# Ledger of designs, part 86: peptides against a protein of PDB entry 6FRK

Target 1, 411 residues: chain A of PDB entry 6FRK
Amino acid sequence: NEEVLNAMLKEVCTALLEADVNIKLVKQLRENVKSAIDLEEMASGLNKRKMIQHAVFKELVKLVDPGVKAWTPTKGKQNVIMFVGLQGSGKTTTCSKLAYYYQRKGWKTCLICADTFRAGAFDQLKQNATKARIPFYGSYTEMDPVIIASEGVEKFKNENFEIIIVDTSGRHKQEDSLFEEMLQVANAIQPDNIVYVMDASIGQACEAQAKAFKDKVDVASVIVTKLDGHAKGGGALSAVAATKSPIIFIGTGEHIDDFEPFKTQPFISKLLGMGDIEGLIDKVNELKLDDNEALIEKLKHGQFTLRDMYEQFQNIMKMGPFSQILGMIPGFGTDFMSKGNEQESMARLKKLMTIMDSMNDQELDSTDGAKVFSKQPGRIQRVARGSGVSTRDVQELLTQYTKFAQMVKKM

## One batch from the design tools (peptide; made by RFdiffusion4, then SolubleMPNN)

Design b2_p14_2_s3 (from b2_p14_2, 9 letters changed)
Fold by OpenDDE base, seed 4:
Structure b2_p14_2_s3 (fold): chain B 411 residues (1-411), chain A 14 residues (1-14)
Amino acid sequence: as target 1 above (411 residues)
Amino acid sequence: VELTKLLQELQKIL
């Protein structure tokens, strides 16, 4: 039993190392999992694999919890949020994503560009802010980030902004001059929250980077970026461990909407390759898809119509990048859709919906839509002509619907 | 679980 446990723990440790989890954290997790597993309960016929997975899951959840409550902005107050992080971490993009997130939640949000080091930093922020209709401040002439940050914060405080985001200079290396500048900015603006932005793709370097920032500035929150790539997010655990600060948001792509509140359970589930079912449910629920309850009730009764399938395609299209949706399904990695295949899959969805737009209510609302078409083949020809597709394309849609409806009846 | 199965089948359709 101990040999089997040690073999399984070795596989888990290897997988966590391949997920960019720091070797020290992996060692600690191994010992904690080994200590949490009752060997006597493992003898009593519980699935050893499920027990180890559950123990690993629990210990990973603890590694993501710094034991510190995340800072949250206060409504009707002026909340100053300072961003810190390396160049290329996605810091500037993340400032815009966070501002847009709060703006969509009905907060009066603004952006300040206090990056004087990078040529075109202000133009990039201005472009992002303008596209999102977010008020912004910065200078083309002022070289002191303290002056820009102070003036921008004062301006937006006087204008009763609730969320004031300050983007700072990022450098390619941890330079003492960068940390001194960050301290001077922090001292001048007195931020309510300091957010460290970390690129998940830096792998094993996450701990050392996060520690270097925390040792110099009072990092209170972490945002992890580039979780849309091959980065399995193990570096996020290293950032939490080093900063002792909660992850508050994650960046999941290049679009301004590719940004979500951090949720522990979904993140750990995804890290373990279990999929992000909870985050998908939450994202679906946040979209106020009015028919989710009605759909769940129909599914419980084994009822599924072509209209129900159409509504689900609309829901998928509303969820944003199809790659994110697929990456939430258990057993389908983020790699299942290359960025090139996403446009093709969205075009396929639109084609299927266009075919369904040529169907009548009797066809759409039938509990056996495929049988309606099979009994009257002239319907297939009508729908094909109406949607500008082949009769084969309509038959393929009906075949897909039939497979789905049969699965729902077996639930 | 129901939503996951739904999405897995939608993925086979896409």
Scores: peptide ipSAE 0.013, ipTM 0.461, DockQ to the pose 0.090
Fold by OpenDDE base, seed 2:
Structure b2_p14_2_s3 (fold): chain B 411 residues (1-411), chain A 14 residues (1-14)
Amino acid sequence: as target 1 above (411 residues)
Amino acid sequence: VELTKLLQELQKIL
């Protein structure tokens, strides 16, 4: 039993190291899992794999929990949020994502560019802010980030902004001058929250980087970026361990919408390749798809129409990047859709919807849409002409629909 | 679970 446990723990440790979990944390987890698993209970014929998986899951959840409540902005107050992090961490993009997230929730949100070190930092922030319709402040002439941050915070406080996000300079390396500048800015603006932005793709360097920031600046929150890449997110555990600060959000792509609140359970499930069923359910519920109950009820009755398929395509399009949705499904790896394939998949969905837009209510609302078209082939030619596609494209859609409807009838 | 299966089959369509 101990040899089997040690072999399984070795596989888990290897998988966690390949997921960029810090080697010290993996060793500690291995010891904690060994201490949590009674070898006598494993003798009782219980599924040893499930027990080890549950013990590993429980210990990973503890590694993500810093035991500190995340800071949350107060409605109707002025909340100053300072961002810190290395250059290339996605900090500037993340400032815009967070601002957009709060703006979409009806917060009066603004952005301040206090990055005077990087040429074009203000232009980049201005471009992102303008695209998102977020008010912004910065200077082309002022070189002191303390002055820009102070003036910008004062301006937006006087204008009764609720969320005031300050982007600071990043460096390519940990430099004492960067930390001194960040401290000067923090002392001048007195932020309610300091957010450390970390790139998950830096792998084993996550701990040392996160620690260096925490040792110099009072980091109270962490945001992990680039979780859509080859980074399996294990660096997030290292960031929490080093900063003793909660992860509040994750960046899941390059788009302004590729940003979500951090959830411990879904994240650990995804890290273990279990998928994010809870986050899928929550994301579906956030869409206020009041029709989900009606759809689930139709599906339970084995009823599925072309209209129901159209509505599901609309829902998928509203859920955001299809790669993220797939990455929430158990057994689909993050690699299943390269960013290039995502635009193609969305274009395919739009093409299928355009074909269905040329269908009539009798065709859309039929519980056997394929039979309606098979009985009257002239309908295929009408729909093909109406949507500007081939009769083959319509037949392919009907074939896909038929496969789907047959599956629904078996559920 | 039903939604997950739905999305898995929608993926085969895309």
Scores: peptide ipSAE 0.020, ipTM 0.518, DockQ to the pose 0.098
Fold by OpenDDE base, seed 5:
Structure b2_p14_2_s3 (fold): chain B 411 residues (1-411), chain A 14 residues (1-14)
Amino acid sequence: as target 1 above (411 residues)
Amino acid sequence: VELTKLLQELQKIL
């Protein structure tokens, strides 16, 4: 029994190391799981695999919980949020994503660019802010980030902004002068929250970087970026351990909407390769896909039309980037969609929808759409001409639909 | 589970 436990723990430890979890945390987790498993209960015929999986899951949940309640903005107050992080961490993009998130929730939100070091930092922030219709402040002439941050915070406090986000210069670990500048900005503006932005792709470097920021400024929150890439996010556990601060949000892509509140259970499920079924359900529910109950009922009855397929394509397009949706499905690793394949997959989906836009209601609402087209081949030629595609493209769509409808009938 | 199977088959189509 102990040999079987040690073998299974070795597999889990290997998978966590491959997920960029810090070696010290993996060792501690192994010891904690080994101490939490009663070998006598494992002898009593309980499913040893489920017991170990549950113990591992429970210990990972504890590693992501710093025991500190996340800071939340107060409605009707001026909340100053300072961003800190390395250059290339996605900090500036994340400032815009957080501002847009709060704006969509009905907060009066603004952005301040206090990055004087990077050429074009203010232009980049201005472009992102303008696209999202977020008010912004910065200077082309002022070189002191303390002056820019102070003036911008004062301006937006006087204009009764509720969320005031300050972007700072991104730093390399080797530039002590730039850490002093960050501390001077923090001391001048007295932020209600300091957010450390971390790139998930930096792997084992996460602990040492997160600690260097926490040792200089009072980091109270963590945002993890680039969780759409190959990074399974194991470095996030290292950031929580080093900062003793909760993860508040995650960045899941390049779009301004590729930003979500951090949830512990879904994140650990994804880290273990179990998928994020709960986050998928939550995204489906947030989209107010009230038609999903009607679809689920139709699917239970083995009914699936070309219209039902079209509605599902619309729903997928509303869920955002395919990389996020697929990364939530159990058994689909992030490796299946390179960033280039997402635009191609969306273009392919849009092409299929354009073919269906040239179909009539009799074709769309038929319980056997493929049989309608097979009985009258002239329909294929009409749809092909109407959508500007080949008859082969329409036949390929009908073949795909038929495979799908056959699967639904087997459910 | 049904939505997951739906998305998995859509991925095979895409």
Scores: peptide ipSAE 0.016, ipTM 0.464, DockQ to the pose 0.098
Fold by OpenDDE base, seed 3:
Structure b2_p14_2_s3 (fold): chain B 411 residues (1-411), chain A 14 residues (1-14)
Amino acid sequence: as target 1 above (411 residues)
Amino acid sequence: VELTKLLQELQKIL
């Protein structure tokens, strides 16, 4: 029994290390899990695998809980949120994502660019802010980030902004001069929250990086970025452990909407490769995809039309990056769609939809759409001409539809 | 389960 436990714990530890969980945390987790498992209960014929998985899950949930309540902005107040983090962490993009998140929730939100170190930082922020219709402040002439931050905060306070986000300089390395600049900015603007932005893809370096920031500035919140890539987010556990600060949001892609509030249970479930069916359901419900119930009913009856396929492609496009959807399915790792494959997959979907836009209602609403086209090949040529594609592209779509419709009939 | 199967099949199409 102890040998079986040790073997299973070894597999779990390997999987956690492959998920970028810090070696020290994995070791501590192993000890905690081993102490939490009653070997006598394991002898009684309980599902040993399920028991170990539950113990691991419970200990991982504790690792993302810093024991500190996350800061939340107060409605009708002026909330100053300072962002800190290295260059390439996604800090500037995350400022825009957070600003957009609050703006969509009806907060009067603005952005300040206090990054004087990076050439074009202000232009980048301005571009992102303008695209999202977020008010912004910065300077092309002022080189002191403290002055820019102070003036921008004062301006937006006087204009009764509720969310004032300050983006700071990010350097490529942990440099004392960066930390002193961040401290000077923090002292000048007196932020209500300091957000550390961390790239999840840096793996085992997450602990040392997060600690270096916390040791210099009063980090109160963490945002983890690039959870759309190969990083399973185990570095996030290291950030919480080092900063003693909660993860408040995660960045799940490059789009401004690829940003969500951190949820502990879904995140740990995803980290373990258990998927996030609940988060998928929540995301589907947030999109008011009322048509999904009607589709599920049709699927139960083995009915599937080209229109039903079109509606599903629209739903996938509304859900955002397909990698996020797949990463919510149990047994589909984030690795199944490389970033290059996502834009290509979206372009493929859009091409397929454009082909279907050239179909008529009889073709779209047929329970055997492929048979409609096979009986009258002139329809393929019409659709191909209407959509500007080859007859082969239409035949490929019909072949894909046929495979799907055959599977629905077997469900 | 049905949604998961649907998504798995959509993935094979993409």
Scores: peptide ipSAE 0.011, ipTM 0.463, DockQ to the pose 0.103

Design b2_p14_2_s4 (from b2_p14_2, 9 letters changed)
Fold by OpenDDE base, seed 2:
Structure b2_p14_2_s4 (fold): chain B 411 residues (1-411), chain A 14 residues (1-14)
Amino acid sequence: as target 1 above (411 residues)
Amino acid sequence: VELTKLLLEIQKIL
């Protein structure tokens, strides 16, 4: 029994190391799992694999919980949020994502660019803020980040902004000058929250980097970025362990909407390759897919129309990046769609929808849309002309629809 | 589960 436990723990430890979990945390987890598993209870015929998986899951949940309540902004107050992190961590992009998140929730939100070190930092922030319609402050002439941060915070406080996000300079290395600048900015603006932004793709370096920031500045929150890449998210455990601060959000892509509140259970489930069923349910519920009951009833009766397919394509387009949806399905790895394939897949969906926009109600609402077109081939030519596509593209859509409708009939 | 199956099939079409 101990040999079987040790073999399974070795596989789990290998998988966690391949997921960028810090070697010290993996060792500690192995010891904690061994202490939590009663070898006598394992003798009683319980599914040993399920017990070990549950013990591993429970210990990973503890590693992500710092035991500290996350800071939350207060409605109707002026909340100053300072961002800190290395250059290339996604800090500036994450400032815009967080600002956009709060703006969409009805908060009066603004952005301040206190990055004077990087040429074009203010132009980048201004471009992102303008695209999102977020008010911004910065300077092309002022070189002191303390002055810019102080003036920007004062301005937006006087204008009764509720969320005031300050982006600071990053560096390529841990430099004492960077930490002194961060302390000077923090002392001047007195932020309500300091957010450390960490790139998950730095792997085993996550702990040392997160610790270096926490040892110099009062990091109270963590945001982990680039969780859509090859980074399996194990660096997030290292960030919490080092900073003793909660992860509040995760960045899941390059788009401004590729940003979500951190949830411990779904994240650990995803890290273990169990999928994110809860996040899938939440995304489905956020879409107000209450109209899905009518669809689910149609699907149960083996009824599937071109209109039902169109509505599903609209729903998928609203769910965001298709890789994120797939990464919520148990047994589908994040690698199943490269970022290049997502834009192509979305363009393909839009093309299919444009073809369907040229169909009439009789064609869209037919339970056998392919038969309607096969009986009257002139319909294919009409739809092709109306949508600016070939007759072949319409036939390919009808072939895809027919395959899908046949699968629905087998469900 | 039904939505997951639907998404999987849409993926095979894309």
Scores: peptide ipSAE 0.019, ipTM 0.510, DockQ to the pose 0.108
Fold by OpenDDE base, seed 4:
Structure b2_p14_2_s4 (fold): chain B 411 residues (1-411), chain A 14 residues (1-14)
Amino acid sequence: as target 1 above (411 residues)
Amino acid sequence: VELTKLLLEIQKIL
């Protein structure tokens, strides 16, 4: 029993190391899992694999919980949120994502660019903020980030902004001058929260980086970025361990909407390759897809129309990047669609929807849409002309619909 | 489960 346990723990430890979990945390987890597993209960015929998976899951949940309650903004107050992190961590993009998140939740949100070191930092922030219709402040002439941050915070406080996000300079390396600048900015603006932004793709460097920031500035929250790539998120555990601060949000792509509140259970499930069915369900429920019940009921009766397929394509388009959706399905890793294939897949979906936009209600609402078209081939030619596509493209759509409708009938 | 099956089939279409 102990040899089997040690072998399975070795596989788990290897997988966690391959997921960028720090070697010290992996060692600690191994000992904690060993102490939490009753060897007598393992003898009683319980699935040893499930017990070890459950013990590993519980210990990973504890590693993501710093035992400190996450800071939350107070409604009707002026909440100053200072961002800190290296250049290339996605800090500036994450400021815009967080601002957009709060704006969509009905908070009066603004952005301040206190990055004077990077040429075009203010232009980048301005572009992102303007695209999202977020008020912004910065300077093209002021070189002191303390002045810009102070003036911007004062301006937006006077205008009764509730969420005031300050983006600071990120450097390529940890330099004492960067930390001094961050301290001067923090002292001047008196932030209610300091958010450390970490790139998950830096792997084993996550601990040392997170520690260096925490040792210099009072980091109270962590945001992990680039969880859309090959980064399995193990570096997030290192950030929590080093900062003793909760992860509050994750960045899951390049779009402003590729940003979500951190959820422990889904994150650990994804880290273990179990998928994120809960996050998928939550994301679908948050979309207020008015007809999910009606769709489920139709699916139970084996009914599926071209309109039902169109509505599902709309739902997928609302869910954001298809790679994220796939990465929530158990056994479909982030590797299933390269970033290049995602834009092509979304363009293909949009093309299919454009074909269906040229269909009439009789075609869309038929329980056998393919048969409607097969009986009257002139419909294919009409739809092809209306959508600016070939008759072959319409036939391909009908073939795809037929395959899907046949599967729904087998459910 | 039903949603996951739906998404898996949409994936085969894409």
Scores: peptide ipSAE 0.019, ipTM 0.521, DockQ to the pose 0.102
Fold by OpenDDE base, seed 3:
Structure b2_p14_2_s4 (fold): chain B 411 residues (1-411), chain A 14 residues (1-14)
Amino acid sequence: as target 1 above (411 residues)
Amino acid sequence: VELTKLLLEIQKIL
């Protein structure tokens, strides 16, 4: 029994290390799991695998809980949120994502660029803010980030903004001059929350980086970025351990809406490769994909039309990056689509949809759409002309549809 | 399972 436990714990520890969980945390987790497992209960014929998985899950949940309640903005108040983090952490992008999140929730939100170190920082923030219709402040001439931050905070306080987000300088490395600048900005603007932005892809460096920020500034919240990549987010555990601060949001992609409130259970489930079925269900429900009951019923009856395929492509496009959706399914890693393939895949979907937009209802609603086109080849030429594509592109779409329809008939 | 199969076939088409 102890040998079986040790073997299973070795597999779990390997998977956690491959998920960028800090080696010290993995070691401590192994010890805690061993102490939490009653070997006598394991002898009684209980599902040893489920018991170990549950114990591991419970200990990972504790590692994500800093024992500190997350700061939340107060409605009708002026909430100053200062962002700190290294260059390349996704800090500036995350400021825009957070601003957009609160704006969509009906908060009067603004952005301040206090990054004077990086050339074009203000232009980047301005571009993101303008695209999202978020008010912004910054300077092209002022070089003191304290002055810019103070003036911007004062301006937006006077204009009764509820969420005032301050982006600060991020350097390529931990430098004392960066930390002193952050401290000076923090002292000047008196933020209600200091958010540390961490790149999940830095792996084992997450602990040391997070600690260096917490030791210099009063980090009260963590945002983890780049959880759309190969990083399974194990570095997030290191950030919580080092900062003793909760993760409040995660960045799940490059889009301004690739940003969600942190949920402990889904995150740990994903980290363990258990998937995020709840988050998939929540995303499906948020999309009002209740019309998928009609699809599920059609699929059960082996019926699948070109319209049904079009609607599924629309649903995928609404769900966001397909890699994220797959990463929510148990046993499907985020690695199924490289980042370069995702934009290309979305462009392919959009091309296929544009071809289908040139189809008529008889073609779209036929239970054998490919046969409708095969019987009357002039339809292919019409659709090709209507969509501005080759007859070959239409034939490729029909070939793809035929593969789907054959699969549905086998379901 | 049905959704996973659908997603897998969509992925093969993408």
Scores: peptide ipSAE 0.019, ipTM 0.523, DockQ to the pose 0.112
Fold by OpenDDE base, seed 5:
Structure b2_p14_2_s4 (fold): chain B 411 residues (1-411), chain A 14 residues (1-14)
Amino acid sequence: as target 1 above (411 residues)
Amino acid sequence: VELTKLLLEIQKIL
């Protein structure tokens, strides 16, 4: 019995190390799991594998919980949120994602660029903010980040902004001058929350980096970025352990919507390769896919129209990137889609939808849309002209539809 | 499960 336990714990420890979990945390977890499992209860014929999985899951949940309640903004108040982190951590992009998240929730949100060190930092923030219609502040001439941060915070306080996000300089290395600048900015603006942004892809360096920030700046929250890449997120455990601060959000891609509130249970389930069934259910429910009962009934009857395909493409577009959806499915690792293929796939979907926008109701609602177009080839030419595409592009869409409709008939 | 299967099959066609 102890040999079987030790073998299973070795496999779990190997998988956690391959997920970028810090070796100290993996050792501690192994000891905690071994102490939590009564070997006598394992002798009673209980499913040993399920008991070990549950014990591992429970101990990982404890490692992600710092025992500190996450800071939350107060509605109708001015909430100053300062961002800190290394260059390339995704800090500036994450400022825009957080601002957009709160704006979509009906908060009066703004962005301040206090990065005077990086050439084009303000232009990048301005570009992101303008695309999201988020008010922004910064300077092309002021070189003191304390002045820019103070003036920007004062301006947006006077304009009754509720969420005031301050982006700071990031460097490639932990330099004392960078930490001193961050302290001067923090002292000047008196932020309600300091958010440390960490790149999950730095692996075993997460602990040392997170500790160096916490030792210099009063980090109260963590945001982990690049969880859409090869990083299984084990570095996030190291950040929580080092900062003793909760993860509040995760960045799951390059799009401004590739940003979600951190949930402990789904994250640990994904880290263990169990998938995120709960997050998949939540995303499906947020889409109000209650109209999916009618679709599921149609699919069960082998009925599938071009309109039904269009509605599914809309649902996919609303769910966000395919990599995130696939990464929620048990047994589909993050490796199934390279980042480059995702934007191309979304652009293909949007092109296909634009072709279908030039179709009429008779074409869209036909149970055999391909036969409608084959009987009257002039329809293909009309749709091609209406959508600004080739007749070949319309024929390729109809070929894809036909393959899909044949697959639905076999379900 | 059915939505997941649908999404996977759409992705194979794209």
Scores: peptide ipSAE 0.012, ipTM 0.496, DockQ to the pose 0.116

